Peptides against a protein of PDB entry 6DSZ. Designs and how they scored, part 291

Target 1, 361 residues: chain A of PDB entry 6DSZ
Amino acid sequence: NYVVTAQKPTAVNGCVTGHFTSAEDLNLLIAKNTRLEIYVVTAEGLRPVKEVGMYGKIAVMELFRPKGESKDLLFILTAKYNACILEYKQSGESIDIITRAHGNVQDRIGRPSETGIIGIIDPECRMIGLRLYDGLFKVIPLDRDNKELKAFNIRLEELHVIDVKFLYGCQAPTICFVYQDPQGRHVKTYEVSLREKEFNKGPWKQENVEAEASMVIAVPEPFGGAIIIGQESITYHNGDKYLAIAPPIIKQSTIVCHNRVDPNGSRYLLGDMEGRLFMLLLEKEEQMDGTVTLKDLRVELLGETSIAECLTYLDNGVVFVGSRLGDSQLVKLNVDSNEQGSYVVAMETFTNLGPIVDMCV

## One batch from the design tools (peptide; made by RFdiffusion4, then SolubleMPNN)

Design b2_p26_5_s2 (from b2_p26_5, 10 letters changed)
Fold by OpenDDE base, seed 3:
Structure b2_p26_5_s2 (fold): chain B 361 residues (1-361), chain A 26 residues (1-26)
Amino acid sequence: as target 1 above (361 residues)
Amino acid sequence: FEEIDMEKFLKELIEALKKEEEEKLK
């Protein structure tokens, strides 16, 4: 009896932090191809809770908290367009991951986007948005009061969307996206009308952003708006304020991932293709009327890690570095630099044994 | 794996979200 110990996937392709097991627990969720790993973040490190096999390679993994929920739910979308909403339930010592909803979101007609699957959730949990195909934006309403909960597609005139996010603080669900046309890359916003099943004009747009603008970060209130990450520049826009920086240090390698550190959007981690870890800082200016505006953007080099596919700030300066190409790490951010000028100390390293092709039979 | 359609997904979502409201009201 050859117990083929099925080698577990070790390459990380996504990670998210939130309150999935309880309202009080801080969880780290890690996507490793078809496998979801759930941890509780403790003072002693990561405590494993559960591992879950998924019906395919995880393409999207987002935590969200609908109104009335005590803890976060998990939205997963696979590369084969299988969507599910997962809940953690504990009954005494019994731990169950419950599928609250499951479905296939594939359309019969559409060109799969070259930038892959994008899945986003409105911060107010009004809808899930999916960019699966060029020129289509799928809306999954989350409104419990709507008896006609039907997913629908809205046509995007912008065929080459690079990245998209929902904005914070919008009366209607509002997307912000980077797109490419023959003239270059641009940023645009649309309001999503659930009632009319169409896009309305969003609050702002910015034409001719950096040619390599690749990521949108939605910024929470009080700042609002979005950050656009390029190869050479970082741009903030909220409709009223535009600010761009071009720190020479980011030109050395392409930023490939980001994660919000502060709930108010004052700091973000950035990771590049060389494994450099940066802090992006939003400096506040308090106006005499009590409004908070962005004074400046600053980028600081923290140090080096494994090449991040994803980053997530946990707590107390601890960061999980999810790596696809190298070993994943728990790192600590220190206030003081070491002799090499690094603020990053590796706490734990998780060996990557390479891409395990889980043949889902 | 039965390809579950979007309508079933949304129904299950709505039903799951309603049950928790009813359990909190008891």
Scores: peptide ipSAE 0.124, ipTM 0.623, DockQ to the pose 0.011
Fold by OpenDDE base, seed 1:
Structure b2_p26_5_s2 (fold): chain B 361 residues (1-361), chain A 26 residues (1-26)
Amino acid sequence: as target 1 above (361 residues)
Amino acid sequence: FEEIDMEKFLKELIEALKKEEEEKLK
């Protein structure tokens, strides 16, 4: 009897920060293939709370807080299209992860998208959106009393969606996406009608963005709109304001992940394929009418880390660098640079033992 | 870390949720 001690997965494929265990706790949630790890962020570091084995590889992991919830819920979608909404419940020393809703969102007809599974949640928690297949956008309405995840598809005319997000501050749920056609890459918005189960024309579009535009960041109020990240450029658009920068430093390596630092969307962490960590800064201009507009975008090199698959800002300048290819890290952002000009100091390193080859014997 | 077998847990929870619905319908 060979007891194959299945080594635990160490490669990180997703991470998220929020208030999952309680309203007051700051949590770090880490996806490692089929495993979810839950930590509490403390002044002393990461305190492990729970590990959860999922029904497959985690493809989407998003925290969200429906209106009247005291803490965040967790949406998980697996690579086999099993969706669930999870709640953390603690009663004394007893810890339970409760499933609020579940369902399978697989379609019988559709070509799986080459850019993989994209899952997004409306900032007002009205719906979950899924890009699973080319030419389809799946909508999952969020209802508190709904134990079964009921979904419907809306046809997308744009067959090659690169990335998609829900926008902030929209009366109706509104998606913003980068897509590719024979003329290049473009940005479009659609409003999602739950009643009619269709797309309406969104507030804006931008044709002919950078040819390698790969990521959409939805920007919170007061700025609103979206940031589009390419190979050579970073573009902001909100329908009224358009601003693009092309800092030479980002051209050296492809930006592959991002995370919002400030709740108002004034700063974002960016990670590239060489393990460089950047800060993207949104400079505000206050108008005479009290409106806040984007004045400028700036990118600063902070330092080097492991190659990030995902980034999440925790608190007090601490960042978790989730790595698939290297060791994951906790790093500290400092105000002052070291002698090498780096603002990044490694606090803790989590050894990556590489991909577990599930040898099905 | 207590590993929750989510397969078992989800199954138990689905069963618990079904029981609560059956009890609310009684």
Scores: peptide ipSAE 0.022, ipTM 0.434, DockQ to the pose 0.010; fails the geometry check
Fold by OpenDDE base, seed 2:
Structure b2_p26_5_s2 (fold): chain B 361 residues (1-361), chain A 26 residues (1-26)
Amino acid sequence: as target 1 above (361 residues)
Amino acid sequence: FEEIDMEKFLKELIEALKKEEEEKLK
């Protein structure tokens, strides 16, 4: 009887940073298939706090702080449409992960989207949005004052949504999305009316973006708007300003993940399919009226890492590189390059043992 | 489109999670 101790999953499929264990702690949360790992980020590195088995493969993992919460809550959606809201609670030495909410968000009717599950949270925590099926956007209201906690679907006219985010600084919850039609790829915005349970026309749209536009980054204030990442170009739009760059260096490999470095949205990490790590920089221009506008976009090659599935800037130039295909890494970003022109130094490597083959014995 | 009662949904989901947790602990 070989008790094959089921090896713990090592391939990373998601990571997020926030204040989950307390308001003061900086946490790194790592999704490894059905497993959630919770760390505290310290000056000495990652301190493990808890490991949690989930009831399915984690497809979405987002931290959010509803009004009146002292720390972040965790939203998880599994590949089988099991949603939960988790809270960390410590009572002396006892550490519990409390399920604040749980439900299956699966619809009886719908074509599962070929681009997979997308789950997003409004920056003001007014709602969760889910793109599970083509032509549907599920809204989960988070308003505590709304006695009618009801989820609902809004019909999307755009059947082939590639990526979607909530925008910052919007009076009403506003989504920005890349979609494909027979004419190409486009960017559109919609306001989400919780009252009327419908989409209203958003503040802007951009038709005929790059044919391979694949990701939307919502940019916080003062810039606002969104960044759209393609194969050959990076574009910014906020309704008033449109700017596009086509740096030749990004054409060599597809950018597959991103993470915000600065709270004001001045810098983003980008990772490509070759394990190249980039910094995207937003240059500001201060107008005479005191408004801040985007002056320019720049991309700088920082160095090479494992192929990132997800990136998380922690603190002090430390970045977690979550890898599905290779070893995950903790890396340091330096101000000065080494002799090879790299700004990246590996601090720690986490061995990826490959896919857990469920040996059905 | 059937409005999903989120309170009922959230309650049912919590109850389902508790059952699966109890089954994994056995």
Scores: peptide ipSAE 0.119, ipTM 0.597, DockQ to the pose 0.009; fails the geometry check
Fold by OpenDDE base, seed 5:
Structure b2_p26_5_s2 (fold): chain B 361 residues (1-361), chain A 26 residues (1-26)
Amino acid sequence: as target 1 above (361 residues)
Amino acid sequence: FEEIDMEKFLKELIEALKKEEEEKLK
């Protein structure tokens, strides 16, 4: 009996930061294929709290805080369309991960999207949105008081959605998405009507964005709107303000991941396919009426890391670089550059042993 | 706040989705 001790997966395919264990604790949650690792972020580094086995590869992992919750809940969707909402409970030394909700959201009819599974949560926690299949947007209402709210599909006219997010500061839940048609790539918004189970016209659209526009970032208030990242350009739009930059440095390698640094959306980390780490900065202009508008966008090269599959800012300039292809890292962002012009210092490296080929023999 | 049995909620959610699909196929 060769007990092949199946090595635990080491390749990171998702990460998120929030307050999952308590309102006071800062947590890092890491998805490694079928495993969820939960850490507390401390001054000394990452303290492991619990590891949770999932019944499938984690495809979506998002923290959210519904009204009346003291701490964040965790939404997970697997590649086999198993959804769950998890809560952390601690009683003395006993640690339990409670499944508040679980279910399979697979549709009997639909083409799985070529851009994979997208799961998003409304910033006001009114709903979860899922792009699982071409031409469908699944809505999971999160309202506690309305027992009649059931998950439903809304038909998307746009069959080839590249990326989608919920916008901030919208009276109704509003999605912003990049889609492709025969004329190119475009950005559109829709309001989601829970009552009518349909899309209404959103606040804005932008036709003919960059041909390789691949990511949407929803920007919090006071700016609002969205950032669209392409191969050659970064574009901001909020319906009233449009601004685009084309910094030559981003043309060298495709940006593949992002993470918000500041709660107000003033800074974002960007990672590319070569392991370059950038800071995207939103420069504000305060008007005489007290309104804050976007003045400019700037991109700064911070340094090099492992090739990021996901990025998350922790605290005090510490960033977790989740890597699928290389070693994951904790890195420190410095105010001053080193002799090589890098603002990035590796603090800790987590060895990636490569893809465990699950030889189910 | 009544403790929403979220297991029950998602089970009901899935059953409803199945029913809506069956009604669209008729």
Scores: peptide ipSAE 0.006, ipTM 0.321, DockQ to the pose 0.010

Design b2_p26_5_s3 (from b2_p26_5, 13 letters changed)
Fold by OpenDDE base, seed 1:
Structure b2_p26_5_s3 (fold): chain B 361 residues (1-361), chain A 26 residues (1-26)
Amino acid sequence: as target 1 above (361 residues)
Amino acid sequence: FEKIDMEKFLKELIEALKAEEAARAA
């Protein structure tokens, strides 16, 4: 009996931070193919808490906090369309991951989207949105006042959606998405009506964005709106304010991931295909009426890391760099640069032994 | 503030997802 010690997957394909184990604990959750690793972030580093085997490759992993919950719940969607909502429960030394909800969200009819599975959660936890297939947007209602807790599809006229997010501060759940048509790439918004199970016209649109616009970042209040990341440009839009920058430094390599640093959306980490780490800064202007508006956008090169598949800011200038192609890292952001002009120092490196091809024999 | 029973909500969510699966299997 050759006990083939199945090597654990080491390539990271997703990471998220939040308060999953308790309201007070800061957690790092790491998706490694079919495995979920849960850590507590401490002053001494990452403390492992639990590893969980999933019923497939993790495609979506999002933390959310419904009204009345003291801690975050975890939404997971697998590449085979198995959805679950997980809760962390500790009873003394016993740690359990409880499945609160589960189901398969696969449709019988639909073309799987070339840009893969997109799963998003409304910031007010009114719904989960899924782009699984071209021309369809699946809604999973999370509103308790809705007696019809039934998932449904809304038809999207825009067949080639590149990325989609829920916006902050909207009276109704509102999506913002980048799509491609024969004329180029565009940004559009839709309100999602749970009652009518349809899209209503959203607050704004922007036609003819950059041809390689690939990512949408929803910006929290007070700024609101969205950031659109392209190959050559970064654009902000909130319906009233439009601002675009084209810093030459981002043209050298495609930005592939992002993470919000500040809860108010003032700073974001950006990672590119060469492992360069940037800070995107939203400069505020306070108006005479006390409103906060976006004054400017700027990008600063922080340094180099492993090629990030995902980034997450932890605390105190510590960032987790989740890598699929290289070693994952904990890095420290310093106020002062080193002799090479880098603000990034590697604290810990996690060896990537490569993708374990689960040969499902 | 009625303590919104998240357990009940999530059970209803599961039932809704299962009902959608059943409707797709039929």
Scores: peptide ipSAE 0.103, ipTM 0.662, DockQ to the pose 0.011; fails the geometry check
Fold by OpenDDE base, seed 5:
Structure b2_p26_5_s3 (fold): chain B 361 residues (1-361), chain A 26 residues (1-26)
Amino acid sequence: as target 1 above (361 residues)
Amino acid sequence: FEKIDMEKFLKELIEALKAEEAARAA
């Protein structure tokens, strides 16, 4: 019996940064198929803390901090619809990953969406939203006080949702999504009523966005609203302000991932299918009344990395580039460009040994 | 992962979240 030591997965399919081990620690969490790797970000680099085997391929991995929590909890959803909420607990030298909750969120009826599983968490931690099936939005209420709150599905009239996010700064949980119909792609918002278990009309919509609009970025306050990333254009909308840019540089390759750099949503990293790394900048204008409005959008080419499946800004200009197709990297963003005009320097490379052929023996 | 129904999942979540609040208030 050759115990083929099952090669550990090396291809990254998700990453997230937050405060999982403590309120003070900065963590990098990496999803590699069925494995979760937990690191502490240090001045010396990534310190491994724990590796956790998951009961399936990780499809969603999101950190969230419910009211009263001292540190982030981790929501994981697998490709087989196994959901869990994980907590890091340390007791002296003993490190445990505690499952606070687990369950299967699969519905008996539904067409699995072609764009895959989408899982999102309201920024105020009022609910988890899941787009698992076409025409359905699953709500998992996170309200602790309402014992009667059960998970439920809301019907989406928009059958072909491309991407969806919760917006920031909304009185009620509000989703913003890109959807496709026979007329093209559009952006719409809905408020989620927990009481009535239905969608209410959201604050805004934008019909006929770019035909290849593929990603929604929820923008924090003070800007609010959302960024819509397309093949040729980047648009911002918050109900009051609309702005679109079409920088020729992004047309060369499809943007496939993003990550917020600044907590206030002033800057975002964008990665494309060629491994180009961009900075999206939201230029602010301060009004006389102290309100902040979006003046302009700008895109800058930073340099080249491995083809990112996911990006996460860590700290001090360090970015983790999670790659599925190539080697994952830690890269440094510099203020000054090198001789080649690149602002990106590779700090560390993590070899990708290719797809684990799960030899289902 | 035991196939727990959604009701059990939510119950466990709520109970776990409450237990943490109680532990911090103590």
Scores: peptide ipSAE 0.025, ipTM 0.508, DockQ to the pose 0.011; fails the geometry check
Fold by OpenDDE base, seed 3:
Structure b2_p26_5_s3 (fold): chain B 361 residues (1-361), chain A 26 residues (1-26)
Amino acid sequence: as target 1 above (361 residues)
Amino acid sequence: FEKIDMEKFLKELIEALKAEEAARAA
């Protein structure tokens, strides 16, 4: 019996950085179809720690740290709606990936959304939100003290949600989302009441955003609010301040992924469909009262990489470029440009042998 | 991958979180 060692998937469909193995370790987690790869980021490069087989294609992969946890937990949702929360546990040389919780979150009713599965976690770890179906927002409470909280659906009047995130700095968990109606694309916010299991009116809305607005980035404090990325424009809104830019350089190709560089949300990496890597900069203005406000937005072209499916800033100017269509890369961001005007240098390339199409026979 | 209902999912999460806190307080 030749155990045909099935070729391991090489196409990356998700990546995340955090402290999963320990409080001190910086980890890179890579989703490759049904496989999760866990690395420790070291001065020498990526050290492989563990590879985990999942029960389906990974659709959502998010790290989060509940109150009292010393390290991050991992939320995974598969394309078949299998959810789990994973913990890394090491005891000497023994490495275990513990499933703290698991379940199927599929509903019997609802139309699967065209934009696919969206999974988000409240920055204060109060809940997980799932947009699986049109007109429904699923809430998984993470409250430890309330044993009566069960996963539930809230009706979402906006049937065509493009992207959704939880906002930072909100007293109640608050979502911000881009949606489309017959009049165009809009941004709206809702507070999520865990007690009443309903949406309350959020702090702000913005009607008639760019027609191709596709991504929401939640911005940490002190700025707060959200960035809305379109084909032609990048918009910031926090309820009090609105600012939009339309740099011609982003119009050439659609931005498809992003990652926060700084914990305070002052910089973001952006990747487009042509493999161009950008830095989005939030310029701060300190007011006389000590409040920090957004002064301006700037976009800078850093260079070219493989076409990113996902991006994650590691440390010290090193970025992992997860590619589905091309080779994944570790790249270094430099302060000074090379002779070609690029700030990007490839450090390591990971050959992509193509997508393993799970032939569902 | 046992398909567990969402109630069991939440229960196991809460229990795991409680066990970890108890271990830190000890």
Scores: peptide ipSAE 0.015, ipTM 0.307, DockQ to the pose 0.011; fails the geometry check
Fold by OpenDDE base, seed 2:
Structure b2_p26_5_s3 (fold): chain B 361 residues (1-361), chain A 26 residues (1-26)
Amino acid sequence: as target 1 above (361 residues)
Amino acid sequence: FEKIDMEKFLKELIEALKAEEAARAA
């Protein structure tokens, strides 16, 4: 009897931080194919709390806090379009992951998008948005007052959406997306009408962004707007302010992931395909009317890590580097550089034993 | 994983969210 101990997945394909176990706990949630690992972030490091087996490869994992919730709920979407809302419950020593809701979001008709599944949640928790298929945006309303408890699709005229996010500080849920057409890549915004189940014209657009613009970062207030990451450039736009930088250092390798460091959106971690870790800084200017505007963007090279699939700033300069291709790491960001000019120190390394080839038996 | 209708999914979600709100208000 060869007990093929099915080796637990070690390759990380997603990570998120928030308050899942309690309102007070800072959690790190790690997706490893079909496995979800839940940690509490402590001064001593990551404390494991629970592992959860999912009924499929995790494609989307997002924490969100509906109005009236004391802690975050977890939205998971699998590669087979199985969606669930998970809640952490602890009763004494018993730890349960409760499925609050579950369903399949697959459409009968649609071309699966080449850029894969995108799942986003409105910052005000008004809806979940899903880009599953070209030319369709699925809306899952989260409004408790909504009498029509139905998901619906809105047609996107833009067939080749690269990335999409909900913007912050919008009266109506507003998406910002990068799309490609024969003329190049562009950024557009749409307001999502839950009532009319349609897109309205958003507050702004930017035609002819960089040809390799690949990521949208929604920036919280007071800045608002979005950052667009390309191969050669980083662009900020909020409808009133436009600013672009083209630091030569980012041209060397494609930026593939990002994570917000500061709650106010002043700093972001960026990871590239070579394992370089950057800090993107938003320099503020306070106007005479008390408004905060973006003065400048700056990129700083922090150091080198494993090639990040995902990044999560935890606390006190500690960053989790989730890697699919290499070993995942906990790293410390230092204020001062070492002798090699690096601001990054590896604290812990998690051995990646390689991708579990799901042999479909 | 039972293929649940999206309507049922949303109903369950909203009912669960309402139940949690009611439990906190009590």
Scores: peptide ipSAE 0.067, ipTM 0.606, DockQ to the pose 0.011

